Peptides against a protein of PDB entry 5ONS. Designs and how they scored, part 161

Target 1, 181 residues: chain A of PDB entry 5ONS
Amino acid sequence: MFKKFDEKENVSNCIQLKTSVIKGIKNQLIEQFPGIEPWLNQIMPKKDPVKIVRCHEHIEILTVNGELLFFRQREGPFYPTLRLLHKYPFILPHQQVDKGAIKFVLSGANIMCPGLTSPGAKLYPAAVDTIVAIMAEGKQHALCVGVMKMSAEDIEKVNKGIGIENIHYLNDGLWHMKTYK

## One batch from the design tools (peptide; made by RFdiffusion4, then SolubleMPNN)

Design b2_p28_5_s4 (from b2_p28_5, 10 letters changed)
Fold by OpenDDE base, seed 4:
Structure b2_p28_5_s4 (fold): chain B 181 residues (1-181), chain A 28 residues (1-28)
Amino acid sequence: as target 1 above (181 residues)
Amino acid sequence: SIELLSEEEKQEGEELAKKLGYQLSEQL
């Protein structure tokens, strides 16, 4: 989603959200990520304004106090930024790729099934369209946020093709966005 | 406006990524 993303070219505008809209978004975030509820007031304090940065390709980024927290495309689901996910790693279910897959993921490549079924990988039960944190063998922090393109069961059975779509990865255009104030 | 990482901060980010166990260099 953010491969070759540049703020100067891809950011369109920023809006401050109304209280009612913020409440709706918080409810949606709790629905998507039930474990976030106890932390949501810390992540999005009531006293702080919530802004949406609108980008090209219908991308919207939620920001609070200059921090980029979540993003979505069109009216789709919210994804946590890697920066937020590193602080709250439990927001997403995990999948683990092997060491060999790391360089490809960090180039923006989709995660192929063999990278999820090989020694050093860990494949956990997940349905198609589940948003997942991509972990790597021997690493503690997620390197990518992805979406299951096959169920975990099908990835294991077929073991060929794209298992997980790469949405956001370390050192991509979104990662390079430091703050918005 | 959005502040982007400087080249120095990108390098620091790469060092951070390395500390986190990831190599971001093209030599991968």
Scores: peptide ipSAE 0.044, ipTM 0.633, DockQ to the pose 0.037
Fold by OpenDDE base, seed 1:
Structure b2_p28_5_s4 (fold): chain B 181 residues (1-181), chain A 28 residues (1-28)
Amino acid sequence: as target 1 above (181 residues)
Amino acid sequence: SIELLSEEEKQEGEELAKKLGYQLSEQL
């Protein structure tokens, strides 16, 4: 989603959200990520304005206090940023790739099934379209946010093709994006 | 305002990635 992302080319505007819109978004976030509910007031304090950065390709990024928190495309589901996910790693279910897959993931490649079924990988139950944190063998922090393109069961059975779509990864355009208060 | 990180800030981000256990160079 953020390959070759450049602020000057891809950012259109930034708006401050009204209270009613914020409430709706918070409810959606809790629905998508139930485990976030106890932390939501810390992540999005009531006293702090919530802004949306509107980007090209219908991307919207939620920001609070200059931090990029969540993003979505075409009013689809919200994804946490890696920066938020590193603070709150439990927001997403995890999948673990082997060490050999790291370089490809960090190049923006989709996660292939063999990288999820190898001895260094850990594949956890997940349905198609589940948003997941991609972990790596021997690493403590997520390197990617992805979407299951196959169920965990099918990844194991088929073991070919794209298992997880790479949405956001370390050192991509979103990682290098910032906003000011 | 919205902007991309400076080269210095990008380097800091890479150092952060290293702290997180990732080497971002092609030597991965």
Scores: peptide ipSAE 0.194, ipTM 0.740, DockQ to the pose 0.038
Fold by OpenDDE base, seed 3:
Structure b2_p28_5_s4 (fold): chain B 181 residues (1-181), chain A 28 residues (1-28)
Amino acid sequence: as target 1 above (181 residues)
Amino acid sequence: SIELLSEEEKQEGEELAKKLGYQLSEQL
């Protein structure tokens, strides 16, 4: 989503959300990420305005106090930013790629099935379309936010093709964004 | 408003990622 993202060229505008909209978004976030509920007031304090940064390709980024928290495309599901995910790693279910897959993921490549089934990888039960944190062998922090394109079961059985779509990765355009207001 | 990061701030972001143990791509 952010492989070719340039903040200079791709950011359109920033708007402050109404209280009712914020409430709706918070409810959606709890629905998507039930484990976030106890932390949501810390992540999005009631006293702080919530803003949306609108970008090209119908990308919207939720921000509070200049911190980029979540993003979505075309009013689809919200994804946590890696910066938020690093603070709250439990927001997403995890998958772990092997060491060899790291360089490809960090180039924005999709995660191929062998990178999830090989020694050093860890594949956990997950349905297709599940948003997941991509972990790496020997690393503590996620390097990518992805979406399961196959179930974990199918990844193991087929072991060929795209297992997980790369949505957001370390050092992409979103990682290097900062908001000010 | 959305402001562009300075080169120093971009470098800080890269250094942060490095502290997480990753060799980062130059691609954004």
Scores: peptide ipSAE 0.227, ipTM 0.766, DockQ to the pose 0.036; fails the geometry check
Fold by OpenDDE base, seed 2:
Structure b2_p28_5_s4 (fold): chain B 181 residues (1-181), chain A 28 residues (1-28)
Amino acid sequence: as target 1 above (181 residues)
Amino acid sequence: SIELLSEEEKQEGEELAKKLGYQLSEQL
């Protein structure tokens, strides 16, 4: 999603949201990520304004106090930023790639099935279209936010093609964005 | 407002990623 987001022209505007809109977004976040509910008041305090940064390709980024929290495209599901995910690693279910897959993930490549079924990888049950945190063998922090393009069961059985779509990764355009209050 | 980080700030982000255990390269 952010492979070419290193261009300054990709940001359009920033707006402050009304209370009713914020409430709707919070409800959507709880629906998508039930485990976030006890933490949502800490992540998005009621006293703090919530802003949306609008970007090209119909991307919207939810921000509070200069922190990039979540993003979506074309009114689709919200994804947590890696920066938020590192603070709250339980927001997403995990998948783990092997050491050899790291360099490809960090180049924005989709995750192929062999990188999820090899020694050093860990494949956990997940349905198609599940948003997942991509972990790496021997690492403590996620390097990528992805979407399951196959179920975990099918990844194991077929073991060919794209298992997980790479949405957001370390050192991409979103990682290098800064919000000003 | 929002903007892309400066080169110095990008380096800080890369150093953070290194602290998290990842060696990053812009050439990837």
Scores: peptide ipSAE 0.207, ipTM 0.722, DockQ to the pose 0.036

Design b2_p28_6_s1 (from b2_p28_6, 15 letters changed)
Fold by OpenDDE base, seed 1:
Structure b2_p28_6_s1 (fold): chain B 181 residues (1-181), chain A 28 residues (1-28)
Amino acid sequence: as target 1 above (181 residues)
Amino acid sequence: SAAEQQKLLEELKKEIEKNKDKTPEPYE
């Protein structure tokens, strides 16, 4: 989603949200990520304005005090940014790729099934379309936010093709954006 | 397993309480 993304070229505008809209978004976030509820007041303090950065390709980034928190495309599900996920790693269920897959993930490639079933990888139960944090063998912080294109069960059985779609990864355009004030 | 993942997540939550103001630079 952000492989060729550049803040200067791909951001259209930024809008401060109304209270009612913020409330709706918070409810959506809790629905998508139930575990975030106790932390939501810390992540999005009531006293702080919430903004949406509108980008090309119908991408929207939710921000508070310049911090990029979540993003979505075409009013689809919200994804946490890696920066938020690093602060709150429990927001998403995890999957772990082996060492060999790291360089490909960091190039924006989708995660192939063998990278999730090989020694050094860890595959946890997850349904298709589940948003997941991609961890790496020997690393503590997520390197990617992805979406399951196959269930964990099917990844193990088929062990061929795209297991997880790469949505956001370290050093992509969104990562380099860092903040937006 | 799902149980292992849940355990990991709970441990991470505990760490967040201790280090909520710390965010290391990953993959430097």
Scores: peptide ipSAE 0.040, ipTM 0.672, DockQ to the pose 0.564
Fold by OpenDDE base, seed 3:
Structure b2_p28_6_s1 (fold): chain B 181 residues (1-181), chain A 28 residues (1-28)
Amino acid sequence: as target 1 above (181 residues)
Amino acid sequence: SAAEQQKLLEELKKEIEKNKDKTPEPYE
């Protein structure tokens, strides 16, 4: 989603949200990520304005105090940014790729099944279409936010093709967009 | 397993609550 993203070229505008809209978004976030509810007031304090950065390709980025928190495309599901996920790693269920897959993930490539079934990988139960945090063998922080294209069960038994779609990865255009006031 | 994943997530929550230090940049 952000492989060729550039803040100067791909941001259209930024708007401050009304209180009612913010309430609706918070409810959506809790629905998607139930575990975030106790932390939501810390992530999005009531005293702080919430903004939407509108980008090309119908991408919207939710920001508070310049921090990029969540993004979505075409009013689909919200994804946490890697920067938020690093602070709150429990927001998403995890999957772990082996060491050999790291370079491909960091190039924006989708994650193939063998990279999730090898000895250095860890595959946890997850249904198709689940948004997941991609961890790497020997690394502490997530390197990618992805979407399951197959269930964990199918990845294990079929073990070929695209297991997880790469949505947002370390050093992509969104990552380099550190803040937005 | 799902149980192992949940255990890991609970441990992470406790760590965050106990130690709210700034998260370092990965791969440094």
Scores: peptide ipSAE 0.122, ipTM 0.765, DockQ to the pose 0.548
Fold by OpenDDE base, seed 5:
Structure b2_p28_6_s1 (fold): chain B 181 residues (1-181), chain A 28 residues (1-28)
Amino acid sequence: as target 1 above (181 residues)
Amino acid sequence: SAAEQQKLLEELKKEIEKNKDKTPEPYE
C-alpha cells in the first residue's frame, strides 16, 4: 500500500474531526480490536484533537498530536501503523517469518507460505482476512503489518503461494512519514 | 477459530506486557 508512497506527493489534505465522528471511529476501532479498548483513552486522549490525513488512492491516516496511529483505504478496515504497533504490540495477532524472509518483507514482498512454515518461523491460528503483525525470527519488533490471504491451517497444509499480503512494512513510505501536524 | 485466536492473543499480550519497554526504531 505504501511502497511508492511519498508524503509530499501523495497527501491531499488534513481535516480535524468533530467529537461525534471521533466517537464513531473509536467504536469502530474497538470493534476491530477489542483488546485496544482499555488503552484507547491513552492512545487518543479526549482533550487532543483527532485528524484525518487524506491521501491519494483513497488512503486515510488517523493522527493525534502528529502521531500516525491507524490507516485505512476506501473506508475499509483500520490498520495500525507500525509505530503504534511497536508501542502496543498486542493490538494485532502475531505471525513470525524466518530469517530468510526478512529481506523480502522489507522490500514490500508478500509473505510466501514456506516463510511461515520453515524452521525459525512461527505460525499461529488465524482466519483469512485477519490483520496480523509480522514478526521475524530473532527480532523483537514487528517489521510488517499484513493480511492473511490463507488461513493458518491452509498455509500449513498447502504450503505454497501467498500466505500473507504485505500492507505496511518498515522503511516504506508510511514509515518515513513519521509525523504529520 | 476466532476463539482460539483470541485466547492466543491474550496470552501473547500478557507475555509482551511483562517485557514491555521503550521501543526503538528497528532495522536502522
Scores: peptide ipSAE 0.139, ipTM 0.688, DockQ to the pose 0.257
Fold by OpenDDE base, seed 4:
Structure b2_p28_6_s1 (fold): chain B 181 residues (1-181), chain A 28 residues (1-28)
Amino acid sequence: as target 1 above (181 residues)
Amino acid sequence: SAAEQQKLLEELKKEIEKNKDKTPEPYE
C-alpha cells in the first residue's frame, strides 16, 4: 500500500474530526480490535484533537498529536501503523517469518507460504483476511502489517503461493512519514 | 497453537501495562 508512497506527493489534505465522528471511529476500532479498548484513552486522549490525513488512492491516516496511529483504504478496515504496533504489540495477532524472509518483506514483497512454514517461522491459527503483525525470527519488533490471504491451515497444507499480503512494512512510505500535524 | 498465541498476547498486554511510559527501542 505504501511502497511508492511519499508524503509530499501523496497527501491530499488533513481534516480535524468532530467529537461525534471520533466516537464513531473509536467504536469501530474496538469492534475490530476488542483488546484495544482499555488502551484507547491512552492512545487517543479525549483532550487531544483527532485528524484524518487524506492521501491518494483513497488512503486515510488517523492521527493524534501528529502521531500516525491507524490507516485504512476505501473506508475498509483499520490497520495499525507499525509505530503504534511497536508500542502496543498485542493489537494484532502475530505471525513469524524466518530470517531469510526479512529482506523480502522489507522490499514490500508478499509473504510466501514457505517463509511461514520453515523451522524459523511460527504460524499461528488465523482465518483468511485476518490482519496480522509480522514478526521475524530473532527480532523483537514487527516488521510488517499484513493480511492473511490463506488460512493458517491452508498455508501449512498447500505451502505454496502467497500466504500473507504485505500491507505496511518497515521503511515504507508510511514509516518515513513519522509525524503529521 | 491458538492457545500459545493468546498466552503470548496476554503476556504482552501485562508487560505494556507495567511499562506504560516506556517506549520500545526501534526495530534493528
Scores: peptide ipSAE 0.125, ipTM 0.765, DockQ to the pose 0.717

Design b2_p28_6_s2 (from b2_p28_6, 15 letters changed)
Fold by OpenDDE base, seed 1:
Formats: sequence, C-alpha cells, structure tokens
Structure b2_p28_6_s2 (fold): chain B 181 residues (1-181), chain A 28 residues (1-28)
Amino acid sequence: as target 1 above (181 residues)
Amino acid sequence: SAEEQQKELEALKEEAEKNKEKTPEPYE
C-alpha cells in the first residue's frame, strides 16, 4: 500500500474530526481489536484532537498529536501503523517469518507460504482476512503488517503461493512519514 | 499454537505497560 508512498506527493489534506466521528472510529477500533479497549484512552486521549490525513488512492491515516496510529483504504478495515504496533505489540495476532524471508518482506513482497512453514518460522491459527503482525526470526519488533490471504491451516497444507499480503512494512513510505501535524 | 501465542501476547501487554512511554527502534 505504501511502497511508492511519499508524504509530499501523496497527501491531499488533513481534517480534524468531530466528536461523533471520533466516537464512531473508537467503536470500530474496539470491534476490530478488542484487546485495545483498555489502552484506547492512552492512545487517543479525550483531550487531544483526532485528525485524518487524506491521501491519494483513498488512503486515510488516523493521527493524534502528530502520531500516525491507524490507516485504512476506502471504507475498509483499520490497520495499525508499525509505530503504534511497536508500542502495543499485542494489538494484532502474530505470525513469524524465517530469516530468509526478511529481505523480501522489507522490499514490499507478499509473504509466501514457505516463509511461514520453514524452520525458524512460526505459524499461528488465523482465518483468511485476519490482519496480522509479521515478526521475524530472532527479532523483537514487527517488520510488517499483513493480511492473511490463506488460513493458517491452508498455508500449512498447500505451502505454495501467497500466504500473507504485505500491507505496510518497515521503511516503506508510511514508516518514513513518522509524524504529521 | 493459539495458546502459546496468547501467553506471549499477555506477556507483551505487561511489557507494554512498563514501556508505555517508549517507542523502540525496530531491530536495534
């Protein structure tokens, strides 16, 4: 989603959200990520304005105090940014790729099944379309936010093709955006 | 397994509480 993204070229505008819209978004976030509820007041304090950065390709980035928290495309689901995920790594279920897959993930490539079934990888139960944190063998922090394109069961059985779609990865355009005020 | 992941996620919640003011650099 952000492989060719540049803040200067791809941001259209930024709007401050109304209270009612913020409430709706918070509810959506809790529905998507139930474990975030106890942390939401810390992540999105009531006293702080919430903004949406509107980008090309119908991408919207949710921000508080300049911190990029979540993003979505069109009216699809929200994804946490890697920066938020690094602070709250439990927001998403994890999958772990082997060492060999790291360089490909960091190039924006989708995660292939063998990178999730090989020694050094860890594949946890997850349904299709589940948003997941991609961890790497021997690393502490997520390198990618992805979406399951196959169930974990099917990844193990088929062990061929795209297992997880790469949505946002370390050092992509969103990562380099860092903050927006 | 899902159970193993859940245990790890709970540990990460505890760690996050201790480090809630930090934003770690990935892969440092």
Scores: peptide ipSAE 0.033, ipTM 0.670, DockQ to the pose 0.607
Fold by OpenDDE base, seed 2:
Structure b2_p28_6_s2 (fold): chain B 181 residues (1-181), chain A 28 residues (1-28)
Amino acid sequence: as target 1 above (181 residues)
Amino acid sequence: SAEEQQKELEALKEEAEKNKEKTPEPYE
């Protein structure tokens, strides 16, 4: 989603959200990520304005105090940014790729099944379309936010093709934004 | 397993509670 993204070229505008819209978004976030509810007041304090950075390709980035928290495309599901996920690594279920897959993930490549079934990888039960944090063997922090294109069961059985779609990865255009006020 | 993942996630929650302001720069 952000492989060719640049803040200067791809950001259209930034708007401050109305309270009613914020409430709706918070409810949606809790629905998508039930485990975030106890943390939501810390992540999105009531006293702080919530903004949406509107980008090209119908991308919207949710921000508070300049911190990039979540993003979505075409009013689809929200994804946490890696920066938020690093603070709250439990927001998403995890999958772990082997060391060999790291370079490919960091290039924006989709995660192939063998990178999830090999020694050093950890594949946890997950349904298709589940948003997941991609961890790397021997690393503490997620390197990617992805979406299961196959169930974990099918990844193990088929062990071929795209297992997880790469949505957001370290050093992509979103990562390089860092903050937006 | 799902149980192992859940245990790991709970541990991460506990860590996050202790380190709420920590924003490490990964892969540097």
Scores: peptide ipSAE 0.209, ipTM 0.814, DockQ to the pose 0.586
Fold by OpenDDE base, seed 5:
Structure b2_p28_6_s2 (fold): chain B 181 residues (1-181), chain A 28 residues (1-28)
Amino acid sequence: as target 1 above (181 residues)
Amino acid sequence: SAEEQQKELEALKEEAEKNKEKTPEPYE
């Protein structure tokens, strides 16, 4: 989603949301990420305005005090930014790729099944279309936010093709967009 | 397993409680 993204070229405008819209978004976030509810007042304090950065290709980035929190495309599901996920690593289920897959993930490549079934990988039960945090062998922080294109069960059985779609990865265009006020 | 992941995520939640105001450097 952000492989060729540049803040100067791909951001259209920024708008401040009304209270009613913010309330609706908070409810959607709790529905998608139930574990975030106790933390939501800290992440999105009531006293702070919430903004949406509108980008090309119908991408919207939710921000508070310049911090990039979540993004979505065409009013689909919300994804946490890697920066938010690093602070709250529990808001997504995890999958772990082996050491050999790291360089490909960081190039924006989709994650192939063998990178999820090798001895250095960890594959946890997950259904198709589940948004997941991609961890790496020997690393502490997530390097990618992805979407399951196969179930964990099918990844193990088939062990060929795209297991997880790469949505947002470390050092992509969104990552380099550190803040936006 | 699902149980293993749940245990790991709970541990991360407890760590986050201790580091509410800290932002780690992301990747090494």
Scores: peptide ipSAE 0.220, ipTM 0.817, DockQ to the pose 0.700
Fold by OpenDDE base, seed 4:
Structure b2_p28_6_s2 (fold): chain B 181 residues (1-181), chain A 28 residues (1-28)
Amino acid sequence: as target 1 above (181 residues)
Amino acid sequence: SAEEQQKELEALKEEAEKNKEKTPEPYE
């Protein structure tokens, strides 16, 4: 989603949200990520304005105090940014790739099944279309936010093709935005 | 397993509560 994304070229505008809209978004986030509810007050303090940065290709980035928190495309599901996920690693279920897969993930490549079934990988039960945090063998922080393109069960059985779609990864265009006020 | 992951996630929540003011180190 952000492989060739550049803030200067791909951001269209930024709007400040009304209170009612913010409430709606918070409810959507809780529905999508039930475990986030106790944390929303510190992630999105009531006193702080919430903004949406509108980007090309119908990408929207939710921001508070310049911090990039969540993003979505075409009013689809929200994804946490890696920066938020690093602070709250429990927001998403995890999958772990082996060391050999790291360089490919960081190039924006989709995650192939063998990278999830190797001895250095950890594959946890997850349904297709589940948004997941991609961890790496021997690394502390998530390097990617992805979407399961196959169930974990099918990844193990088939062990061929794209297991997880790479949505957002370290050093992509979104990562390099860092802040937006 | 899902149960193992859930335990890990709960541990991460506890850690996050303790360290909610900390900024994680950058990816190596």
Scores: peptide ipSAE 0.163, ipTM 0.784, DockQ to the pose 0.654

Design b2_p28_6_s3 (from b2_p28_6, 15 letters changed)
Fold by OpenDDE base, seed 5:
Structure b2_p28_6_s3 (fold): chain B 181 residues (1-181), chain A 28 residues (1-28)
Amino acid sequence: as target 1 above (181 residues)
Amino acid sequence: SAAEQEEELKKLKEEIEKKKDETPEPYE
């Protein structure tokens, strides 16, 4: 989603949200990520304005005090940014790729099944379309936010093709945006 | 397994609660 993204070229505008809209978004976030509820007040304090950065390709980035928190495309599900996920690693279920897959993930490539079934990888139960945090063997922080294109069960059985779609990865255009006020 | 993941995430959550005011810098 952000492989060729550049803040200067791909951001259209920024709008401040009304209180009623913010409430709706918070409810949606809790529905998607139930574990975030106790933390939502410190992530999105009531006193702080919430903004949406609108980008090309119908991408919207939710921000508070310049911090990039979540993004979505075409009114689809919200994804946490890697920066938020690093602070709250439990927001998403995890999958772990082996060391060999790291360079490909960081190039924006989708994650192939062998990178999830090999020694050094860890594959946990997850259904198709589940948003997941991609961890790597020997690394502490998530390097990618992805979407399951196959169930974990099918990844193990088939062990061929795209297992997880790469949505947002470390050092992509969104990562380099860092903040927006 | 799902149980292993749940336990790992639980531990991470507990660690974050203990360091509520000491959020680590993101990995770069």
Scores: peptide ipSAE 0.043, ipTM 0.662, DockQ to the pose 0.914
Fold by OpenDDE base, seed 3:
Structure b2_p28_6_s3 (fold): chain B 181 residues (1-181), chain A 28 residues (1-28)
Amino acid sequence: as target 1 above (181 residues)
Amino acid sequence: SAAEQEEELKKLKEEIEKKKDETPEPYE
């Protein structure tokens, strides 16, 4: 989603959200990520304005005090940014890729099944279309936010093809945006 | 396992409550 993203070229505008819209978004975030509820007031303090940065390709980034928190495309599900996920790693269920897959993930490539079934990988139960944090063997912080294209069960059984779609990865255009005020 | 993952995530939550961490910039 952000492989060729540049803030100067791909950001269209920024709008401040009304209180009612913010309430709706918070409810949606709790629905998508139940574990975030106790932390939501810390992540999105009531006193702080919430903004949407509108980008090309129908991408929207949710921000508070310039911090990039979540993003979505075409009013679909919200994804946490890697920067938020590094602070709150429990927001998403995890999957772990082996060391060999790291360089490909960091190039924006989708995650192939063998990278999830090898001895250095860890594959946890997850259904198709689940948004997941991609961890790396021997690393503490997530390197990617992805979407399951196969269930964990099917990844193990088939062990061929795309297991997880790469949505947002470390050092992509969104990562380098850092802040937006 | 799923149970191991839940326990690990629980520990991470507890650690976050104790201190504010800056977002790291790994893999540079």
Scores: peptide ipSAE 0.042, ipTM 0.676, DockQ to the pose 0.509
Fold by OpenDDE base, seed 1:
Order: C-alpha cells, then structure tokens, then sequence
Structure b2_p28_6_s3 (fold): chain B 181 residues (1-181), chain A 28 residues (1-28)
C-alpha cells in the first residue's frame, strides 16, 4: 500500500474529526482489536484532537498529536501502523517468517507460504482476512503488517503461493512519514 | 499440533506484553 508512498506527493489534506466521529472510530477499533480497549485512552486521550490525514488512492491515516496510529483504504478495516504496533505489539496476532524471507518482506513482497512453514518460521492459527503482525526469526519487533490470504491450516497444507499479503512494512513510505501535525 | 500452537501463542503473547515498551531493533 505504501511502497511508492511519499508524504510530499501523496498527502492531500488533513482534517480534525468531530467528537461523534471519534467515538465511532473508537468503537470500530475495539471491534476490530478487542485487546486494545484498555489502552485506547492512552493511545487516543480524550483531551487530544484526532485527525485524519487524507492521501491519494483513498488512503486515510488516523493521527493523534502527530503520531500515526491507524490507516485504512476506501473506508475498509483499520490497520495499525508499525510505529503503534511496536509500542503495543499485542494489538495484532502474530506470524513469524524465517530469516530468508526478511529481505523480501522489506522490499514490499507478499509473504510466500514456504517462508511461514520453514525452519525458523512460526505459523499460528489464523483465518483468511485476519490482519496480522509479521515477526521475523531472531527479531523482537514486527517488520510488517499483513493480511492472511490463506488460513494457517491451508498455508501448511498447500505450502505454495501467497500466504500473507504485505500491507505495510519497515522503511516503506508510511514508516518514513514518522509524524504528521 | 493445534493445541501446542495455541499454548505457544499464549506464551508468546505473554512475553510480548512484557516487552511492549522496548525500542525496535534495527533491520537490514
């Protein structure tokens, strides 16, 4: 989603959200990520304005105090940014790729099944369309936010093709955006 | 097994909760 993203070229505008809209978004976030509820007041304090950065290709980035928290495209599901995920790694279920897959993930490539079934990888139960944090062998912080394109069971059985779609990865355009006030 | 994976995931989540405030390590 952000492989060719540049803040200077791809940001259209930024709007401050009304209280009612913020409440709706918070409820949606809790629905998508139930484990976030106890932390939501810390992530999105009531006293702080919530903004949406509108980007090209119908991408929206939710921000508080300049921190990029979540993003979505075409009013689809919210994804946490890697920066938020690093602070709150429990927001998403995890999958782990082997060392050999790291360079490909960091280039924006989708995660292939063998990279999730090989020695050094760890595949956890997850349904299709589940948003997941991609971990790497020997690393503690997620390198990618992805979406399961196959169930964990099917990844193990088929062991061929795209297992997880790469949505957001370290050093992509969103990562380099860092903050937006 | 599925049960083993579930237990491993539980342990992983517990460990992650303890490290939530750590700074990310560098990647290549």
Amino acid sequence: as target 1 above (181 residues)
Amino acid sequence: SAAEQEEELKKLKEEIEKKKDETPEPYE
Scores: peptide ipSAE 0.221, ipTM 0.665, DockQ to the pose 0.239
Fold by OpenDDE base, seed 2:
Structure b2_p28_6_s3 (fold): chain B 181 residues (1-181), chain A 28 residues (1-28)
Amino acid sequence: as target 1 above (181 residues)
Amino acid sequence: SAAEQEEELKKLKEEIEKKKDETPEPYE
């Protein structure tokens, strides 16, 4: 989603959200990520304005105090930014790729099944379309936010093709955006 | 396994709760 994203070229505008819209978004976030509810007041304090950075290709980034928190495309599901995920790693279920897959993930490549089934990888139960945090062997921080294109069970059985779609990865355009005020 | 993942996530939550007043360094 952000492989060729640049803040200067791809941001259209930024709007401050109305309270009613914020409430709706918070509810959506809780629905998607039930475990975030106790933390939501810390992540999105009531006293702080919530903004949407509108980008090209119908991408929207949710921000508070300049911190990039979540993003979505075409009003689809929200994804946490890696920066938020690093602070709250439990927001998403995890999958772990082996060391060999790291360079490909960091290039924006989709995650192939063998990178999830090999020694050094850890594959946890997850249904298709689940948004997941991609961890790497020997690393503490997620390197990617992805979407399961196959169930974990199918990844193990088929062990071929795209297991997880790469949505957002370290050093992509969103990562380099850092903050937006 | 699902149980292992749940335990891991639980530990992470506990760690974050203990350090909730700290801002971790961004990954570089």
Scores: peptide ipSAE 0.140, ipTM 0.687, DockQ to the pose 0.856

